# Ledger of designs, part 244: peptides against a protein of PDB entry 2FGR

Target 1, 331 residues: chain A of PDB entry 2FGR
Amino acid sequence: SSVTLFGIVDTNVAYVNKDAAGDSRYGLGTSGASTSRLGLRGTEDLGGGLKAGFWLEGEIFGDDGNASGFNFKRRSTVSLSGNFGEVRLGRDLVPTSQKLTSYDLFSATGIGPFMGFRNWAAGQGADDNGIRANNLISYYTPNFGGFNAGFGYAFDEKQTIGTADSVGRYIGGYVAYDNGPLSASLGLAQQKTAVGGLATDRDEITLGASYNFGVAKLSGLLQQTKFKRDIGGDIKTNSYMLGASAPVGGVGEVKLQYALYDQKAIDSKAHQITLGYVHNLSKRTALYGNLAFLKNKDASTLGLQAKGVYAGGVQAGESQTGVQVGIRHAF

## One batch from the design tools (peptide; made by RFdiffusion4, then SolubleMPNN)

Design b2_p25_5_s2 (from b2_p25_5, 13 letters changed)
Fold by OpenDDE base, seed 5:
Structure b2_p25_5_s2 (fold): chain B 331 residues (1-331), chain A 25 residues (1-25)
Amino acid sequence: as target 1 above (331 residues)
Amino acid sequence: MDEEVLKLAEERFAEAAAKYGVTVS
């Protein structure tokens, strides 16, 4: 049996040229390249190829020293693993997000990531972005001939919001093919939530693929989210992403990613383009810079996620430019 | 510098970073 303490501290200076009032914001932000975290994990060999494990991980906010507290909301699992794969019990990434966010070249963090995994409908559930779930049971298969899969179910535990029952129930999974330079996945999920106190199903379908050409990697995502409401019609968003990354000079990586968010309920699109660079000073420490541009059309109010500085929306139809320059350190 | 680090997506960095931790017990 072992216990390992691990973490990442990622802190940046960030700027966005517009907030909801049209004013600029700047300051010290967090998690621009990787999410800052503190974790404990361990394994126990039970013999016969069976292992028990635990994982406790929480987010660190270096800019304010976790003024709002510390928790293990990133992951709090106990697991059994072996030749059959892995079963996890506890709060974690849901299988769909765990797999499909892997195609995001900005690692679902900072101002450059794919923002499709989002609460598009003012859902009142705790995890209506489709990323994590409480009360989760997950199963992940081994990789066999490139094929692999993951499945998950989260209990609602009779949580209610307004007239909505079963809030927080999740069911979902993915199938994937991972072999050499190629990765491709299809994910499906449904989460029960509430919008305006009324029962709503968050349905999600995501297709992802990447190919590593050696000199560069290409990655893409296609996603549809539907908040199915009994009253008011469905809130549907189609999200698209295409990205490329390449090593630079043996110590750096450049990334370019474009995303389109077609918000059908408001008949409005948003375009995001991000250029990122990571300069490795060591295996554990890097400098990085991100430059992102978000163009909202019509009624779209999306904002870049400069965590710790400004992560809110902008005025309808306004564009936003964001910059992050920071240090990432793993321990 | 280890070329493997450069080829890993940042999520893979985070997973890799979890392996760099200090064993405390």
Scores: peptide ipSAE 0.296, ipTM 0.776, DockQ to the pose 0.085
Fold by OpenDDE base, seed 2:
Structure b2_p25_5_s2 (fold): chain B 331 residues (1-331), chain A 25 residues (1-25)
Amino acid sequence: as target 1 above (331 residues)
Amino acid sequence: MDEEVLKLAEERFAEAAAKYGVTVS
């Protein structure tokens, strides 16, 4: 069968004005506009409208040459597809994140993305941000006049942390309407995890919508994440996002996105606003710049995700400003 | 430049880029 080698190298100079100690951080970072990656994929026509496929994809860290190693944790799937849709086996984006992150105008990367898909509760599971899962089976329907859906289940394989015995189990899915300029989706998910060695359910509900007006695109997200703990009460976060993007001069794109994270367990809010610009030099190469401002209130300690430079939190109630300027190249 | 890529929003760049990889048979 044919194999396609593909990838993205995205490297930037990044700055944040505050770390956990209140000091600035700066340096060479990765994945400011798109996540850097190396991938292999292929398909085999099996006849009768049936195709087999594989996809192996790992993250690239251009700043250090993958000093911590390379793996296929972004995606490692085998699939069958046809008129019935697609079934995938293997680690991947869970269906909820795959669909609902598509409304994030910053593509869930860099300092500007919607950060609602997060481990809000010090969950001890490997993927408690609700983005990907191991041992995943996924199914995606075709698009029927706009209507489509995706479903997934990840096996826990009796993984235990403390007294929790179903860690890593995921069940979730979305329903969507995608037609012309309109996209709208509802996603529901539950993951089994542990907090403090005790079984915890991570429940997530997300609504997303976008509309492309031609001259500009608007996008929005509404999300509730709840870590249901038997002891200590639930850790609930309501996250909101509104963004706009517009083409500039036929070769550029400007993006503006606002997010609010209402962290109920600590009665604290964080506000994020990001301005981004991408300048396409070609179909494969772009220059970009991001400017983000994160305002934490009260006990909130959120930090911008300047990957490769600083992705930690800040002191409670502190604001953080971040800048990324970089090059993105696809091959 | 490929018009298709230029018309895609940034959110779709990675997906589009994956289609333009090097294929070996």
Scores: peptide ipSAE 0.231, ipTM 0.736, DockQ to the pose 0.085
Fold by OpenDDE base, seed 4:
Structure b2_p25_5_s2 (fold): chain B 331 residues (1-331), chain A 25 residues (1-25)
Amino acid sequence: as target 1 above (331 residues)
Amino acid sequence: MDEEVLKLAEERFAEAAAKYGVTVS
């Protein structure tokens, strides 16, 4: 059996012009182009096309040296794989987020990503953003002529919050077509949580697609997230994203992405537009810059996610500008 | 980390980047 040690250190200088008090924030942040991480993984050939695997991965915070500690909350799985596909046991990305975030040109990190995978309703569950789950069993099919799928179930293990007794239960999956320049996927998920101590279902539907024209790539997402509450009515958000990326000079990539978050419960919209550039110095090392604008309307309080500097909200109806300039290094 | 890898989702990128790590057998 083999063990591979791997990681990414991504650290940046970041600025946002407004926090919750209306003041600017700036400093050293992390994970602007890729999430910084330390990982261990390995595989064992069991013969007959069957393989065992493990994957342990935790987030690295280069700005403070992981002052809050280190864990394997990004992924901690054991797996079997073969002609049938792959079965995983352990904390991981849920199948819906694993597939549908692939259409985000900003790799689900920094100030530019699609922010639809979010806790829109002050859910009290640990993973109410719909990204990862504890106690997860996942299955991923092989690719058959472009068609592929993934399914997952997470046990709640009788976790209780208030009167809710199934918090953390997840069921979901996707179907996809990946062939040549085209990718398209549909994902459905339900997660049980609590809002205000009361049982709540987080329902999610996401459609994603991308097409690589060679000279540029287009990508899009359509998502509805609904927190179904017994009291107070549903909290629904419709999120939309359209992005484009293109290679520059053989060593660079430029990205432009727009997102709209229509927050129905507060009848308020937020508009996000981000311009990004990555300059590859090598296969392992890149410089990058992101410039993002977030316009909140009415009661919307969304903030850009400048991790390590400021990732909180802003005052209702305020706009926020963010900048990140950093180094990404993979080892 | 070729141009194509950089255009993938972070988790896909991480899988690709992992090949550059140190392997112990």
Scores: peptide ipSAE 0.193, ipTM 0.721, DockQ to the pose 0.092
Fold by OpenDDE base, seed 1:
Structure b2_p25_5_s2 (fold): chain B 331 residues (1-331), chain A 25 residues (1-25)
Amino acid sequence: as target 1 above (331 residues)
Amino acid sequence: MDEEVLKLAEERFAEAAAKYGVTVS
């Protein structure tokens, strides 16, 4: 058996030019290039190709030393794996997010990531962003000539909010083709939640693809999220992302990513464009910088996620500029 | 830097980093 302690400390200086009041915010932020984390993992060979595993991972907030506490909400799984693939029990990324966020060149963190995995409808469930789930059982297939899949089900355990039952139930999965420079995936998910105390289904469909040309990588996402409400109509968002990355000088990586969030319920769009650079000082340590522009149109109020500094919205129709410069260290 | 280092860094750093943890037992 093995037990491995691992982690990432990612801390930055961040700036956004507008908050909800139109004022600038700046300070020390976290998780600009990778989510800061502390984890424990291990495996036990059970013989015959069967392995047991565990994974415990929590987020680290270097700016305040985890003043709000530490938990294993990122992942807390026990697993069995073998030739059949892997079965996981416990809180984790849901299979759809686990796979489809891999196409985000900004690693689903900082001011530059694809923000489609979001609670678009003021859902009252804890995980209405479609990223993780409690009470989750997941299964991941082996890779068969490039083809692979993942499936998950999360129990609601009769959680209720208002008149809504089955809150927190998740069912979803993806199919993918990963072979050499090509990756392509289709994900489908449904999560039960509540909006305004009323039962709501969060339906999600996501298509992702990437191709590594050697000199550069191209990546894209197409997503539709629909909160199906019993009363008040559906809240639908179509999100699009296109990004490119390229190595620079053998020690760096440049990234450019564009996203469009078409928020149908408010007939408003938001445009996000981010330029990022990572400079590797070693295998484990990097300097990085991100520059992001977010343009809200009409009633859109989206804000860049400068974690630890400002992650709130802006006034309707306002644009926001954000900068992060930081250090990422893995141990 | 070694090209291998760059390749590792360009991989999903978080996934790669998880491989480089300290084994304690």
Scores: peptide ipSAE 0.272, ipTM 0.770, DockQ to the pose 0.083

Design b2_p25_5_s3 (from b2_p25_5, 12 letters changed)
Fold by OpenDDE base, seed 3:
Structure b2_p25_5_s3 (fold): chain B 331 residues (1-331), chain A 25 residues (1-25)
Amino acid sequence: as target 1 above (331 residues)
Amino acid sequence: MDEEVLKEALERGARMAAKYGVTVA
């Protein structure tokens, strides 16, 4: 049996030029390149090709020392694995987000990531962004000549909000082809939630692909998120992402990513463009900088996610500029 | 688990894949 203590401390100086009042925000932020975390994991060989595993991981907020507390909400799983793949029990990334966020060149973190995995409809469920779930059972296949898949189901446990009585139920999965420089995936999910106290289905379809040319990598996402409400019509968002990354001088990486969020319910678009650079000082320590521009049109109020400084929205139709400069250290 | 939900999701996914010219060989 093995037990490993691991973590990341990622802290930055961050700036956004506009908040909801039109004022700038700046200060010390967290998780600009990678989410800061503390975790424990381990495996036990049970013989016959069967292994047991555990994984406990929580977010670290270095700017305030976790003043609001510490938990294992990032992942808290026990697993069995073997030639059949892996079965996981416990809170985790849902299979769809686990696979499809891998195409985000900003690692679903900081001010530059693809923001499609979002609560677009003021859903009242705790995980209405489609990223993680409580009470989750997941299965991941091995890789079969490039083909792989993952499936998940989360129990609602009769959680009720208003008249909705199945809040938190998740069903979803992905199929993928990962071979050499090519990766491509299709993800499908449905999550039960509530909007305005009424039962709502969060449906999600995501296509992702990437190709590594050696000198550069291209990556893309196409996503539709639909909150299907019984009353008031569907809240649909089509999200698009295209990104490129390239190694620089053997010690650095430059990233450029564009995303478009077409918010159909308000007939409004938001455009995001981010330039990022990571400089590796060692295998464990890096400096990084991110520059992001978010242009909201019409009724759109999206804001960049400068965690620890400002992650709220802006006024309708306003644009926001964000900067992060920080240190990432892994152990 | 709801088999009808899964079926609908799979069908929707297939339609989307076809729309964007994604073929799984």
Scores: peptide ipSAE 0.005, ipTM 0.313, DockQ to the pose 0.017
Fold by OpenDDE base, seed 2:
Structure b2_p25_5_s3 (fold): chain B 331 residues (1-331), chain A 25 residues (1-25)
Amino acid sequence: as target 1 above (331 residues)
Amino acid sequence: MDEEVLKEALERGARMAAKYGVTVA
């Protein structure tokens, strides 16, 4: 077997002009361009085209040295792979998020990402953002002429919250076409959770597509998330994203991404626009800057995710501006 | 981006998925 140690340390100086009290926040933050991580992975060739694998990955918080501890909550899988594809056992990105977040030009991190993968309803489950799951079994097909798919199921293990008895159960998957400059995917998922101690289904449908024109890449997402509650009505959010990226001078990349979050339960919209730039000093080290503007309308209270500085909401109807400038180093 | 068109497309997609026995939003 082989074992590889790998990681990313991404630390930034971040500023947001408003917190929940209307005050500015600033300081040293983490994971502005890529999520900081430490991991171990390896494979064993079992012969006959079969391989075993493991992957252990945890988040690093460079600003405080992981004061809250280190764990492998990003991924902790054992796998078998071969011509049939890959089966994974353990906590991981759920297949829907793994595929559909790939269309986010801000890599689902920092102040610029698509924020549709969110706990929109104060769900009481640990992973009600639809990103990862415990007790997960996943299967990923090979790519056949562009077509590929992934499926996952997470066991609830009779986790109960209030009267909900299936909390943490996930079922979902995607189908995709990835060929040359084109990528397109459809993802469907349901996660069982609780809201206010009552059983709730988090249903999600996501459509993503991208096209690389060489001179620029265009990417888009369409998503509906619905927390289906027996009491109190459904909490539905329609999220839209359109982004473009382009190489600059052979060493840089500029990104522009817009997202709209139509929060139906509160009849309120939020608009997010982010400009990002990455400057590669090497294959492993980059400087980056992000500038994000989030406009909440009406009862919307969304906040930019300046991890390590401020990731909370703002007052209803308030706008927030965020800046991150940082260093990313991969090893 | 035509928001209304996109909204309708999402809703239609969800309804279609439901008809085929897929639990979706």
Scores: peptide ipSAE 0.005, ipTM 0.334, DockQ to the pose 0.013
Fold by OpenDDE base, seed 4:
Structure b2_p25_5_s3 (fold): chain B 331 residues (1-331), chain A 25 residues (1-25)
Amino acid sequence: as target 1 above (331 residues)
Amino acid sequence: MDEEVLKEALERGARMAAKYGVTVA
């Protein structure tokens, strides 16, 4: 058996020009280029191409030294893998998020990521952003000439909120084609949750694609999330993303990404534009900078996610500018 | 809402890092 200790410490100086009160926020933040983490993982060769594995991973908050504690909520899995693919048991990214967030050029963190994987409806479930699940069983196929898939089911374990039962139940999966410069995926998921103490289904459909032209990479996402409520009507959001990245001078990468969030329940849109630059000092250490602009229209109150500094909303119809400059170190 | 959005962003970042197999060993 093998055991590997691994992690990332990503810490930045961050600024946003508006919070919910219209005031600026600035300070030391975390996870601007990659989510800071500490993990243990290992494998055991069981023979015949079969392997057992474990993965334990938690988030690190370098700004306060994990003052709120440490846990393995990022991933806590045991697995079997082989020619059949991989089966995982335990809390993890749900298959849909694991695959479809890969098209986000900002690695689903910091002020620049695609924000579609969100709790759009004040869902009361712990994972109503559609990113992870407790009590998860996942299966991932091998890659067959580019074709691959992942499926997952999470048990609700009779969790209730208000009158809602089956809270936390997840079912979902994706199909994908990954071959050379091309990646394309379709993901579908449903999660049981509660809104206002009432049973609600969170339905999600996501299309993603990317193409690496060598000199640049293009990436895109199309997503619909729908919180289906028996009372009050559905809360639907259509999210769109288009991004480009390019290597610079062999040691750098520039990224530009646009996202549109069409929030149907409030008939309001938000526009996000982010410019990022990463400078690799080594394979493990990078400097980075992000500049993001978020324009809320009408009743939209979205805020950029400057983790450790300010990740809240803004006033309705207000625009927000964010900056992050930081160091990412992997070990 | 703000904490949930932050948590969501964190979770998204974690997903992408996991996907790219940036197992920084």
Scores: peptide ipSAE 0.000, ipTM 0.311, DockQ to the pose 0.106; fails the geometry check
Fold by OpenDDE base, seed 5:
Structure b2_p25_5_s3 (fold): chain B 331 residues (1-331), chain A 25 residues (1-25)
Amino acid sequence: as target 1 above (331 residues)
Amino acid sequence: MDEEVLKEALERGARMAAKYGVTVA
């Protein structure tokens, strides 16, 4: 058996020009290029191509030294893997997010990521952003000539919020084709939750694709999220993303990404444009900078996610500019 | 891009997945 300690410390100076009151926020933030983390993982060879594994990973907040505590909410799994693929038991990324967020050139982190995986409806469930789940069983296939898939089910354990039962139940999966420069995936998920104490289904469908041209990579996402409510109608958001990245000078990477969030329930759109640059000082250490612009229209109140500084919304119809400059160190 | 375009794209993706016998539950 082996045990590996691993982690990332990513800390930045961040600025956003508007908060919910219209005031600027600035300070030391976390996780601008990669989520800061501390983890333990290991494997045991059981023979015959079968392996057991464990993975324990929690988020690190370098700005305050984890003042709110440390946990393994990023991942806490035990696994069996082999020629059949991998089965995981425990809290983890749900299969849909694990696969479909891979098309986000900002790695679902900082002020530039695709924000489609979101709680669009003030859902009362713990993971109504569709990213992770408790009590999760997941299965991932091997890659068969490019084709691969992942499936997951999370138990609700009879969790109730208001009149809503089965809160936290997840069922979902993806199918994908990954071959050379091409990746394409379709993901479907349903999560049981509550909105206003009433049973609500969070339905998600996501299409992703990327192509690496060598000199540049293009990536895209199409997503629809519906919070299906028994009363009050559905809360539907259509999210779109298109991004490009390119290596620079052998030591850097530039990224440009656009996203559109069409929030149907409020008939309002938000536009996000982010420019990012990563400069590798070594294999483990990088400097980075992100510049993001978020334009809310009409009743939209979305805010950039400057974690550790400000991640709240803005006033309806207001635009927000964000900057992050930081250091990422991996070990 | 509007809802109809998104729907068509998603349906195309689903059809492709089905063609290869891959289903998402």
Scores: peptide ipSAE 0.000, ipTM 0.326, DockQ to the pose 0.015

